# Ledger of designs, part 124: peptides against a protein of PDB entry 3OAK

Target 1, 145 residues: chain A of PDB entry 3OAK
Amino acid sequence: DDLEQYLDEKILRLKDEMNIAAQLDIDTLNKRIETGDTSLIAMQKVKLLPKVVSVLSKANLADTILDNNLLQSVRIWLEPLPDGSLPSFEIQKSLFAALNDLPVKTEHLKESGLGRVVIFYTKSKRVEAQLARLAEKLIAEWTRP

## One batch from the design tools (peptide; made by RFdiffusion4, then SolubleMPNN)

Design b1_p30_4_s2 (from b1_p30_4, 14 letters changed)
Fold by OpenDDE base, seed 5:
Structure b1_p30_4_s2 (fold): chain B 145 residues (1-145), chain A 30 residues (1-30)
Amino acid sequence: as target 1 above (145 residues)
Amino acid sequence: MEKFWEEMRKEGEELAEEAEKKYEEYLAKL
């Protein structure tokens, strides 16, 4: 219906914005690596984060979020950066908190690739302990029979 | 399902190794 269509479009627009922000940050960091210019700072994801958090926190959008594979963009935002570093602590914290409240199923993990990345956060030595524990919690929940 | 998670665990570990390698390489260039 009209509402469903509106919500789908809203989520798809956000998905696009997230992907663009991620790519811009990747481009910035790649240039930083290539040129050695440490003044280059990736800020696009941080700028968009409040909007992402706002959407992910809406219980009535859960189905739309999952059906439109917004988790793929969440996965992209959580992936290691070109220099091997991680997204900002705030991005990690916000996204993991949001994931904890979503009814994520195996099918969503498969189509988004999120499972691999969350496991990464349980293995990385550069992840804050509190977030590593949350990642472990998510994996435990998702692997339950 | 077990195979899926086994694969995911393997891939996640590989991603961690790759990220660490990239980070070390970046530090070496500084």
Scores: peptide ipSAE 0.643, ipTM 0.933, DockQ to the pose 0.910
Fold by OpenDDE base, seed 4:
Structure b1_p30_4_s2 (fold): chain B 145 residues (1-145), chain A 30 residues (1-30)
Amino acid sequence: as target 1 above (145 residues)
Amino acid sequence: MEKFWEEMRKEGEELAEEAEKKYEEYLAKL
């Protein structure tokens, strides 16, 4: 119906915005690596984070979020950066919190690639302990029969 | 299901190794 179509379009727009923000940050960091210019700061994801959190936290959007594979963009935001560093602590914390409240199924993990990245957070030595525990919790929940 | 998660585990570990390698390389350039 009209509302469903509106919500789908809203989520798809957010996906595009998230993907653009991620790519801009990647470009910034690649340039930083290439030039050594430490004044180059990747902030596009951080700027967009409040909007992302707002959407992900709405229970009435859960089905729309999952059906439109917004988790693919969440995965992209969580991936290691070109210099091997991780996205900001705030991004990690916010996204893992949001994931914990979503009814994620195996099919969503397959189509988004999110499972691989969350496992990465259980293996990385540079993840804060509290977030590593959240990652482990998610994996445990998702692997349950 | 077991095959899927085993694959994900392997891929996640590979991603971690790759990220660590990149991080070490970056630090070496500083």
Scores: peptide ipSAE 0.643, ipTM 0.934, DockQ to the pose 0.918
Fold by OpenDDE base, seed 3:
Structure b1_p30_4_s2 (fold): chain B 145 residues (1-145), chain A 30 residues (1-30)
Amino acid sequence: as target 1 above (145 residues)
Amino acid sequence: MEKFWEEMRKEGEELAEEAEKKYEEYLAKL
C-alpha cells in the first residue's frame, strides 16, 4: 500500500533523526564532563521534541510507530545521560504522555528496551514525583493481561 | 511474563544506582 509505505518511511526517518539528536547531546555532555565547561548545553533533543510529539500523538500512526520500533528511540531519549542526569523535564513529560496513549505490548517493550528505563523512572530519586507516578501508571498498564 | 518484569525491575534498579553514582562522581569533580 502506497500510504503504508509512506508512513513507514516517515517514521523511520524520524527514528534516525531522534538517534542522531541523542548522540549529539551525549557528545556535548561528555565534552562538558571532560573539560568542566558548564556552558556546554545539550539542546538537540529539545529542538526536535515538537516533531516527535506531533508524530507520537497521531492515533492513526500507532501501528506504524510500534511496528518500526520507534520506541527504541524513545527509550534512548529517556535514558540517563553521561553525567548521571536526566533528560529535560519537558522531554520526560511529553514522552510519558505519548506512551500513555499507545497500545504498547510486551513484545514492543522487549524490542525497544523501554521497560527497563521506565522502571528506572519509578526508582530514581531525582525524578519529579508527578513523572514517577506517570511511570508507575505505565508499568501497571503494561503488566496487565 | 512474571520473569520478564522481575528482570526489568532488577535492571531498572541497577540503572538508577549507576546513574546516581555517575552524578555524584561528576559533582565531586567540580
Scores: peptide ipSAE 0.640, ipTM 0.933, DockQ to the pose 0.866
Fold by OpenDDE base, seed 1:
Order: structure tokens, then C-alpha cells, then sequence
Structure b1_p30_4_s2 (fold): chain B 145 residues (1-145), chain A 30 residues (1-30)
């Protein structure tokens, strides 16, 4: 199917872009830790966020998103950074909102590693209360029989 | 399934502890 192939390629390209953005931000923060230069700001994920949100919000892409394990890149974007800080509030909010609308199953959580990270957001004392509650909601839904 | 989530809860807690440690260590270096 030409459409299916097109959609797969689209998602895989985004996945690659997301992974690159994440690595660039990690590199920036590692350099900040090493040099102490607090003017170094990681912004690659934030710059790409609108594109990510656009894709994740499309209901017709849900199967393609899940089948291509884009959630692995979502997981990477949500992980704590080298300095122990969290991704921007906007990234957290946008990704959790997107996750709330996806038909995520246990198999997707296993292959992406997303489960552990979302649980992290329920445990961290540095997460905004509203997002911690949303993380708890997701876990409750995913663990529902 | 329960075993899976129990493991995830444990790992999530460990991740939280690690992140907090890294954060505090970074602040201490400034």
C-alpha cells in the first residue's frame, strides 16, 4: 500500500529527527556541566516540538506511530537530562496530552520503555503537580484490566 | 502483567532518585 509506506516513512523520518534533537540537547547540557557555562541552553527539542505535536495529534497516524515505535523517541524526549533536570514544561505537557489520546497498549510500553519514565513523573518532586496528576492518570489507564 | 508493572514502579522510583542526585550534584558544582 502506497499510503501505508508513505506514512511509515514519514514517522520514521520524524523518529530520526527526534532522536537527533534529543542527542544535541544532551550534548549541550553535558558541555554545560563540564564547562559551567550556564548560558548554554538546550533548545533542539523545543524547536522541533511543533512538528512532533502535529504528528502525534493526528488520529489517522495512531497505528503508524505505534507500529513504528515512535513512543521510544517520546520516551527519550521525556527522560531526565544529564544535569538531572527535566525537559521543558511545554514538552512534558504536549507529550502527555498526546499520550492521553493514543491507544497505548502494554506491548508498546515494553518496546518503548515509556512505562518506567511515566512512572518517574509520578515520583519526581520536581514535576509540576498538574503533570504529575496526568502521569498518574496515564498509569492508571494503562494498568486497567 | 502485575510483575511487569511492579518492575516498572521500582525502576521509575530508581530513576527519580538518580535524577535528583544528578540535579543536586550539578548545583553543587556551580
Amino acid sequence: as target 1 above (145 residues)
Amino acid sequence: MEKFWEEMRKEGEELAEEAEKKYEEYLAKL
Scores: peptide ipSAE 0.642, ipTM 0.933, DockQ to the pose 0.879

Design b1_p30_4_s3 (from b1_p30_4, 14 letters changed)
Fold by OpenDDE base, seed 4:
Structure b1_p30_4_s3 (fold): chain B 145 residues (1-145), chain A 30 residues (1-30)
Amino acid sequence: as target 1 above (145 residues)
Amino acid sequence: MEELWEEWREEGERLAEEAEKKYEEYLKKL
């Protein structure tokens, strides 16, 4: 219906915005690596984060979020950066908090690629302990029959 | 399901190793 279509379009627009932000940050960091200009700071994801958090926190959007594979963009935002570093702590914290409240199923993990990345957060030495523990919690929940 | 998660575990671990290597190389340039 009209409402469902509106919500789908809303999520798809956000998905696009997230992907653009991620790519811009990647481009910035790649340029920093190439040029050695340490003044280049990637902040597009951080600028968009409040909007992302606002959407991900809405219970009434959960189905729309999952159906439109917004988790793919979440996965992209969580992936390690070109210099091997991770997205800001706030991004990690916010996204993992959101994941903890979503009814994520194996099919969503598969289509988004998020499964591998969450496991990454249990293995990486660059992850804060609190978030590594949360990643482990999520995996434990998702692997249950 | 176990097979799928085993693949993801292997891939996730490899991703962590690769990211660590990149980070170490970055530190060498500081």
Scores: peptide ipSAE 0.681, ipTM 0.942, DockQ to the pose 0.858
Fold by OpenDDE base, seed 1:
Structure b1_p30_4_s3 (fold): chain B 145 residues (1-145), chain A 30 residues (1-30)
Amino acid sequence: as target 1 above (145 residues)
Amino acid sequence: MEELWEEWREEGERLAEEAEKKYEEYLKKL
């Protein structure tokens, strides 16, 4: 129906915006690595984060979020950066909180690639202990029969 | 299903190792 179409389009637009923000940050950090200019700061994801959180927090959008594979963009935002560092603590915290409130199924983990990335957060030396524990919690929930 | 998660665990570990390697390499360039 019209509402469903509207919601799908809204989520797909956000997905596109998230992917663009991620790529811009990657480009910035690659340039930083290449030039050694430490004044280059990747901030596109951080700037867009409030909008992402706003959408992910809406319970009525859960099905639309999952059906349109927005988790793929969430996965991209959580991936390690070109310099081996991680996205900001705030991004990690916000996205893991959002994931905890979504009815994520194995099929969504497969199509988004999120499974291995969340496990990454339990293994990485660059992850804060608090968020590593949260990642472990999510995996425990997702692996339940 | 268990096989799938085993694969993801292995991939996640490799990703962590690769990220650490990149981080160390970046620090050497500074």
Scores: peptide ipSAE 0.679, ipTM 0.941, DockQ to the pose 0.835
Fold by OpenDDE base, seed 3:
Parts: sequence; structure tokens; C-alpha cells
Structure b1_p30_4_s3 (fold): chain B 145 residues (1-145), chain A 30 residues (1-30)
Amino acid sequence: as target 1 above (145 residues)
Amino acid sequence: MEELWEEWREEGERLAEEAEKKYEEYLKKL
């Protein structure tokens, strides 16, 4: 219906915005690596984070989020950066919290590539212990029979 | 299902190793 279409379009727009933000941050960090200019700071994802959190926290948007594979953009935001560092602690914490409240199924993990990345957060030496535990919790929930 | 998760575990481990290598390489250039 009209509402469903509106929500789909809203999620798809957010998905695009997230992808753009991620790429801009990657470009910034690649430039920092190339030039050695440590004053370059990637801030695009952080700037967009409040909007992302607002959408992901809405229970009535869960189906729309999952059906439109917004988790692919969530995965992209969680991936390690060109310099091997991780996205900000706030991004990690917010996204893992949001994931915990979504009815994520194996099919969504396959479509988004999120499964591998969440496992990465249980293995990385650069992840805060509390977030590694959250990642482990999610995996445990997703692997339940 | 189990096989899929085992594949993801292996890939996740490799990703962690690669990220660490990149980070160390970057630090050496500073």
C-alpha cells in the first residue's frame, strides 16, 4: 500500500546515504594514509549515525529494514577501515544494540554479509571487550536452532 | 547451517588478521 511504499523508499534513501557516508570516510582515510596528514578525520558516518539509530530503533520498521537489505549498509559501516582501524566506538555500540532488537535470520545475514563481520568483532584485537561480548551474544542468538 | 557458520568464522578470522596487518603497516609509516 501507500505507507509500505513510502517506508520502502525511506529505507532505500537511508541505505544510499549510509553507503555514501562510508565511502567518503574511506576516501578520507586513504588520503591520510597516502599523505601522512593525521589531521584528516573521517566524520561522515558519525554525522549520519543519529538518523541511522532513529530508523533502526523503530520496531514497526523491522520488516522494511530487513526486506530492503539495510543490513548490507550496516555491515559496510562495521567493516575495518583502510588503515586497519575500526569505526568509532559509538557506531559499533549503536549498531550492535540495534541488531540485537531486530529479528535477523540467516537469510538476512547471507544477503548482507553481516555474519562474517560480526564474527570479526569477536576475533579482532582492536575491539573493546564489551562490544566483543555483544557480538558473541548476537552470534549465539542467530545460531539457535 | 553449521557449515555456513564455520565458513564465516574462518573468513572473520582472516579479516581480523588482515586488519591488524594493515594497522601495523600504517603505524610503521608514521
Scores: peptide ipSAE 0.680, ipTM 0.941, DockQ to the pose 0.829
Fold by OpenDDE base, seed 2:
Structure b1_p30_4_s3 (fold): chain B 145 residues (1-145), chain A 30 residues (1-30)
Amino acid sequence: as target 1 above (145 residues)
Amino acid sequence: MEELWEEWREEGERLAEEAEKKYEEYLKKL
């Protein structure tokens, strides 16, 4: 119906925006690595974060989010950066909080690639303990029969 | 299902190792 189509398009637009923001930050950090200019700061994801959180927090969008594989963009945002660093703590915290409230199934983890990345957050030495614990909680929930 | 999660565990561990290596190398350049 009209509403369903509208919501699909909204999510797909956000997905594109998220992917663009991620790539811009990657480009910035690659340039910083190449030039040594530490004044180069990756800010695109952080700027878009409020919009992402707003969408992910809406229960009525859960099906649309999952059906359109928005979790792929969430995965991209959570991946380690070219310099081996992690996305900002706020990004991590916000996205994991959102994941905790979504009815994520194995099929969504497979199509998004999110499964291995969440495991990464349980293994990385760069992750805050509280977020590592949350990642472990999510994995435990997702592996339940 | 178990096989899938085992694969993801292995991949996640490799990703962590690679990220740490990159981070250490970056710090050495600064």
Scores: peptide ipSAE 0.681, ipTM 0.942, DockQ to the pose 0.845

Design b1_p30_4_s4 (from b1_p30_4, 16 letters changed)
Fold by OpenDDE base, seed 4:
Structure b1_p30_4_s4 (fold): chain B 145 residues (1-145), chain A 30 residues (1-30)
Amino acid sequence: as target 1 above (145 residues)
Amino acid sequence: MEEFWREMEKEGEELAREAEEKAEEYEKKL
């Protein structure tokens, strides 16, 4: 219906915004690596984070979020950066918290690639202990029979 | 299901290895 279409479009727009933000940050960091210019700071994801968290936290959007594979963009935001570093602590914390409240199923993990990335956070020695525990909690919930 | 998660575990570990290698390479350039 009209509302469903509106919500779908809203989520799809957010996906695009998230993907653009991620790519801009990647470009910034690649340039930083290439030039050594430490004044180059990747901030596009951080700027968009409040909007992402707001959407992910809305229970009435859960089905729309999952059906439109917004988790693919969440996965992209969580992926290691070109220099091997991780997205900001706040991004990790906020996204893991939001994911914990979503009824994520195996099919969503498959189509988004999110499972692999969250497992990465349980394996990486660069992840803060607090966030590693959150990642482990997600994996435990998703692997339940 | 078990096969899926075994695959994801392997891929996640590989991603961690790759990220660490990238980080080490970058640190050498500093």
Scores: peptide ipSAE 0.610, ipTM 0.923, DockQ to the pose 0.878
Fold by OpenDDE base, seed 5:
Structure b1_p30_4_s4 (fold): chain B 145 residues (1-145), chain A 30 residues (1-30)
Amino acid sequence: as target 1 above (145 residues)
Amino acid sequence: MEEFWREMEKEGEELAREAEEKAEEYEKKL
């Protein structure tokens, strides 16, 4: 119906914006690596983060979020950066918190690739202990019988 | 389901190794 169509379009637009932000940050960081110009700062994801958190926190959008595979864009935002570093602490914390409130199922983990990345956060020695615990909690919830 | 999670565990560990290798590579260049 009209509402479903509106919500789908809203989520798909956000998904596109997230993907663009991620790519722009990757481009910035790659250029920083190539040129050594430390004045280059990747800020696109941080700028968009409040909007992402706002959408992910809406219970009435959960089905639309999952059905449109927005978790793929969440996965992209959580992936290691070109220099092997991680996205900002705030991005990690906000996304893990938001994921904890979503009814994520195995099928969503498969189609998004999010499972692998969250496990990564339980294995990486560069992850803050607080965030590693959040990742572990997600894995525990998703692996429940 | 166990197979899926075993695969994810393996892939997650590999991603961690890859990221660490990249980080070490660039840290050596600094």
Scores: peptide ipSAE 0.614, ipTM 0.924, DockQ to the pose 0.883
Fold by OpenDDE base, seed 1:
Structure b1_p30_4_s4 (fold): chain B 145 residues (1-145), chain A 30 residues (1-30)
Amino acid sequence: as target 1 above (145 residues)
Amino acid sequence: MEEFWREMEKEGEELAREAEEKAEEYEKKL
């Protein structure tokens, strides 16, 4: 119906915006690696984060989020960056919090690739302990019988 | 299901290794 179409379009637009932001940050960091200019800071994801959090926090959008594989863009945002660094603390914390409230199933983890990345956050020594615990909590919930 | 998570565990560990290697490589360039 009209509402479903509207919601689908909203989520698809957000996916596009998220993917663009991620690529712009990757481009920035690649340039920093190549030039050695440490003043180049990747900020596009951080700028878009409030909008992402707003959408992910809406219970009425959960089905639309999962059906349109928005978790793929969430996965992209959580992936390690070209210099081996991680997204900002705020991005990690906000996304883990949002994921905790979504009815994520194995099928969604498979189609998005999110499972591997969240496990990464439980293994990496560069992840802050607080965030590693949040990642562990997600894995525990997703593997619950 | 168990096979899926075993694979994800392996891939997650590999991703962690790769990220660390990238970080170390970048730090050497500085």
Scores: peptide ipSAE 0.613, ipTM 0.924, DockQ to the pose 0.848
Fold by OpenDDE base, seed 3:
Structure b1_p30_4_s4 (fold): chain B 145 residues (1-145), chain A 30 residues (1-30)
Amino acid sequence: as target 1 above (145 residues)
Amino acid sequence: MEEFWREMEKEGEELAREAEEKAEEYEKKL
């Protein structure tokens, strides 16, 4: 089916873009750690965030998103950074909101590694309280029978 | 399912510990 193929390709392209953005931000932060240059700011994920949110918010793309393991890239975006810090508040909030509307199953959590990372957000002392609550809400939904 | 979530709980806690350790190490260098 032409539409299905188009949607698969769209999601896979976004997945690649997300992975590249994450790596570029990691490189920037590693350079900041090495040089002490605090003017270095990781902005690649933030720049791409609107596009990611737009795709994740489309109900008709849910199956395509899950089947192509886009959640792996979502997991990567949520992982702690080289200096132990977290991605921006906006990234966390937007992704948690988007995840709440997806029919995520255990199999998707396993193949993406997202489960561990969301649990992390319920444990970390550096997470804002409101975002920790969003993470807890996701876990509660995913653990339902 | 229960086993999976128990493992995720453990791994999530470990990740939190590691991230805090990295943050503390970086702050000591400043």
Scores: peptide ipSAE 0.609, ipTM 0.923, DockQ to the pose 0.839

Design b1_p30_5_s1 (from b1_p30_5, 12 letters changed)
Fold by OpenDDE base, seed 1:
Structure b1_p30_5_s1 (fold): chain B 145 residues (1-145), chain A 30 residues (1-30)
Amino acid sequence: as target 1 above (145 residues)
Amino acid sequence: DFEEFWKKMFEEGEELAEKAEKAYEELLKR
């Protein structure tokens, strides 16, 4: 119906925006390394984060989020950068909080690749303890038979 | 199956951690 179509388009637009933001931040970081210009700061994801959180926190959008594989973009945002650095603490905290409230199933993890990345957060020595624990909680829930 | 999937995820997650740490160490050397 019209509402369903509207919601799908909204999520797909956000998905595109998230992917663009991620790429722009990568470009910024690469340029920073290449030029040595330490004034270059990757801020595109942070700027878009409030919108992402707003969408992910809406229970009525859960099905639309999962059906349109928005978790793929969440995965992209959580991945370590090519230089090995991590997304900002705020991004990590916000996204993990959102994931904790979504009815994520194995099929969603397969199509998004999110499982691998969340496990990464349980292994990394550079992740804040509180977020590592939350990552562990998610994995424990997702791996329940 | 389910168990095989997660086995793979744990292996890949560990690999990602190793890769990221190596990259980060190289970054710190600069």
Scores: peptide ipSAE 0.701, ipTM 0.950, DockQ to the pose 0.938
Fold by OpenDDE base, seed 3:
Structure b1_p30_5_s1 (fold): chain B 145 residues (1-145), chain A 30 residues (1-30)
Amino acid sequence: as target 1 above (145 residues)
Amino acid sequence: DFEEFWKKMFEEGEELAEKAEKAYEELLKR
């Protein structure tokens, strides 16, 4: 199907962009640690966030998103950074909101590694309470047989 | 299978939390 192929390609391109953005931010933060230059700010994910949210919010793209393992890139964006800090509050909020509307199944969690990261957000004492509660909600839903 | 998978996820999630906290604490000492 022409439309299906188009959508697959679109999602895969976004996946690549997300992965690149994440790596660039990691590079920035590593450099900040090495040099002590606090003026170095990781901004690549934040810049791309609106596009990510736009795609994740489309109900008709759910199957394409899940089939192409875009959740792997979502997981990468949610992971704690090398210095132990967390991604921005807005990134957390946006991605958890999007996850709440996706029909995520165990197979997708296995492919993406997202499960352990969401559980991390239920354990971390540096996560905002509202997001910790949302993470708990997701885990509760995903652990239902 | 299902139960074992999630048991592992909880263990790994806890480990990730501990690792991240240690890293952050080291950063604050600098």
Scores: peptide ipSAE 0.704, ipTM 0.951, DockQ to the pose 0.947
Fold by OpenDDE base, seed 5:
Structure b1_p30_5_s1 (fold): chain B 145 residues (1-145), chain A 30 residues (1-30)
Amino acid sequence: as target 1 above (145 residues)
Amino acid sequence: DFEEFWKKMFEEGEELAEKAEKAYEELLKR
């Protein structure tokens, strides 16, 4: 299927872009700490966020998203940073909203490692209440037999 | 199985929270 292949490649490209953005932001933050240069700002994920949201919001791409393990990159974007800080509120809000509309199954959680991170958001004291509640909702849905 | 998987996920999620909090506390001390 030509269309299927095209969509797979599109999702895989986005996955790669997301991973690169995450690493670049980490590199920027590490350099900021090492050099003390406060002008260094991690902006790569924020710049890419609209594209990510656009893709995740398309119902017709759900299977392609899940089959290509894009949730692994979503997990990476949601993980606490090495210094313990969290991704921006907007990134959290956008990604959790998108997750709420995806038919996520246990197999996808195993492949992506996302379950562990979403549980983290139910435990963290630094997460906004509305997002903590959404994380709890997701866990409740995913843990249903 | 399903139950063991989620048991592990809750354990790992809690560990991640503890790790992140410790790291953040160190960040605040800088």
Scores: peptide ipSAE 0.704, ipTM 0.951, DockQ to the pose 0.928
Fold by OpenDDE base, seed 2:
Structure b1_p30_5_s1 (fold): chain B 145 residues (1-145), chain A 30 residues (1-30)
Amino acid sequence: as target 1 above (145 residues)
Amino acid sequence: DFEEFWKKMFEEGEELAEKAEKAYEELLKR
């Protein structure tokens, strides 16, 4: 119906925005390395984060979020960067909190690739302890038969 | 199946962690 279509399009647009933000940040960091210009700061994801959190926090959007594989973009935002650095603490915290409230199933993990990334957060030595614990909690819940 | 999927996820997650750490160490050398 009209509402369903509207919501689908909304989520798909957000996916696109998230993916673009991620790429722009990567581009910024790469340019920073190439030029040595330390004034170049990657902040596209941070700027978009409030919108992402707003959408992810809406209970009525859960099905739309999951059905349209928005978790793929969440995964992209959580992935370690090519240089091995991590997204900002705030991004991690916000996204993990949001994930904790979503009825994520194995099928969603498969199509998004989010599973291995969250496991990464349980393994990384550079992740804050509180977030590592939250990642562990998610894995424990998702691996529950 | 479910078990095989998660086995793979743990393997890949570990690999990702190792890869990221290695990359980060290289970054720190700059």
Scores: peptide ipSAE 0.694, ipTM 0.949, DockQ to the pose 0.917

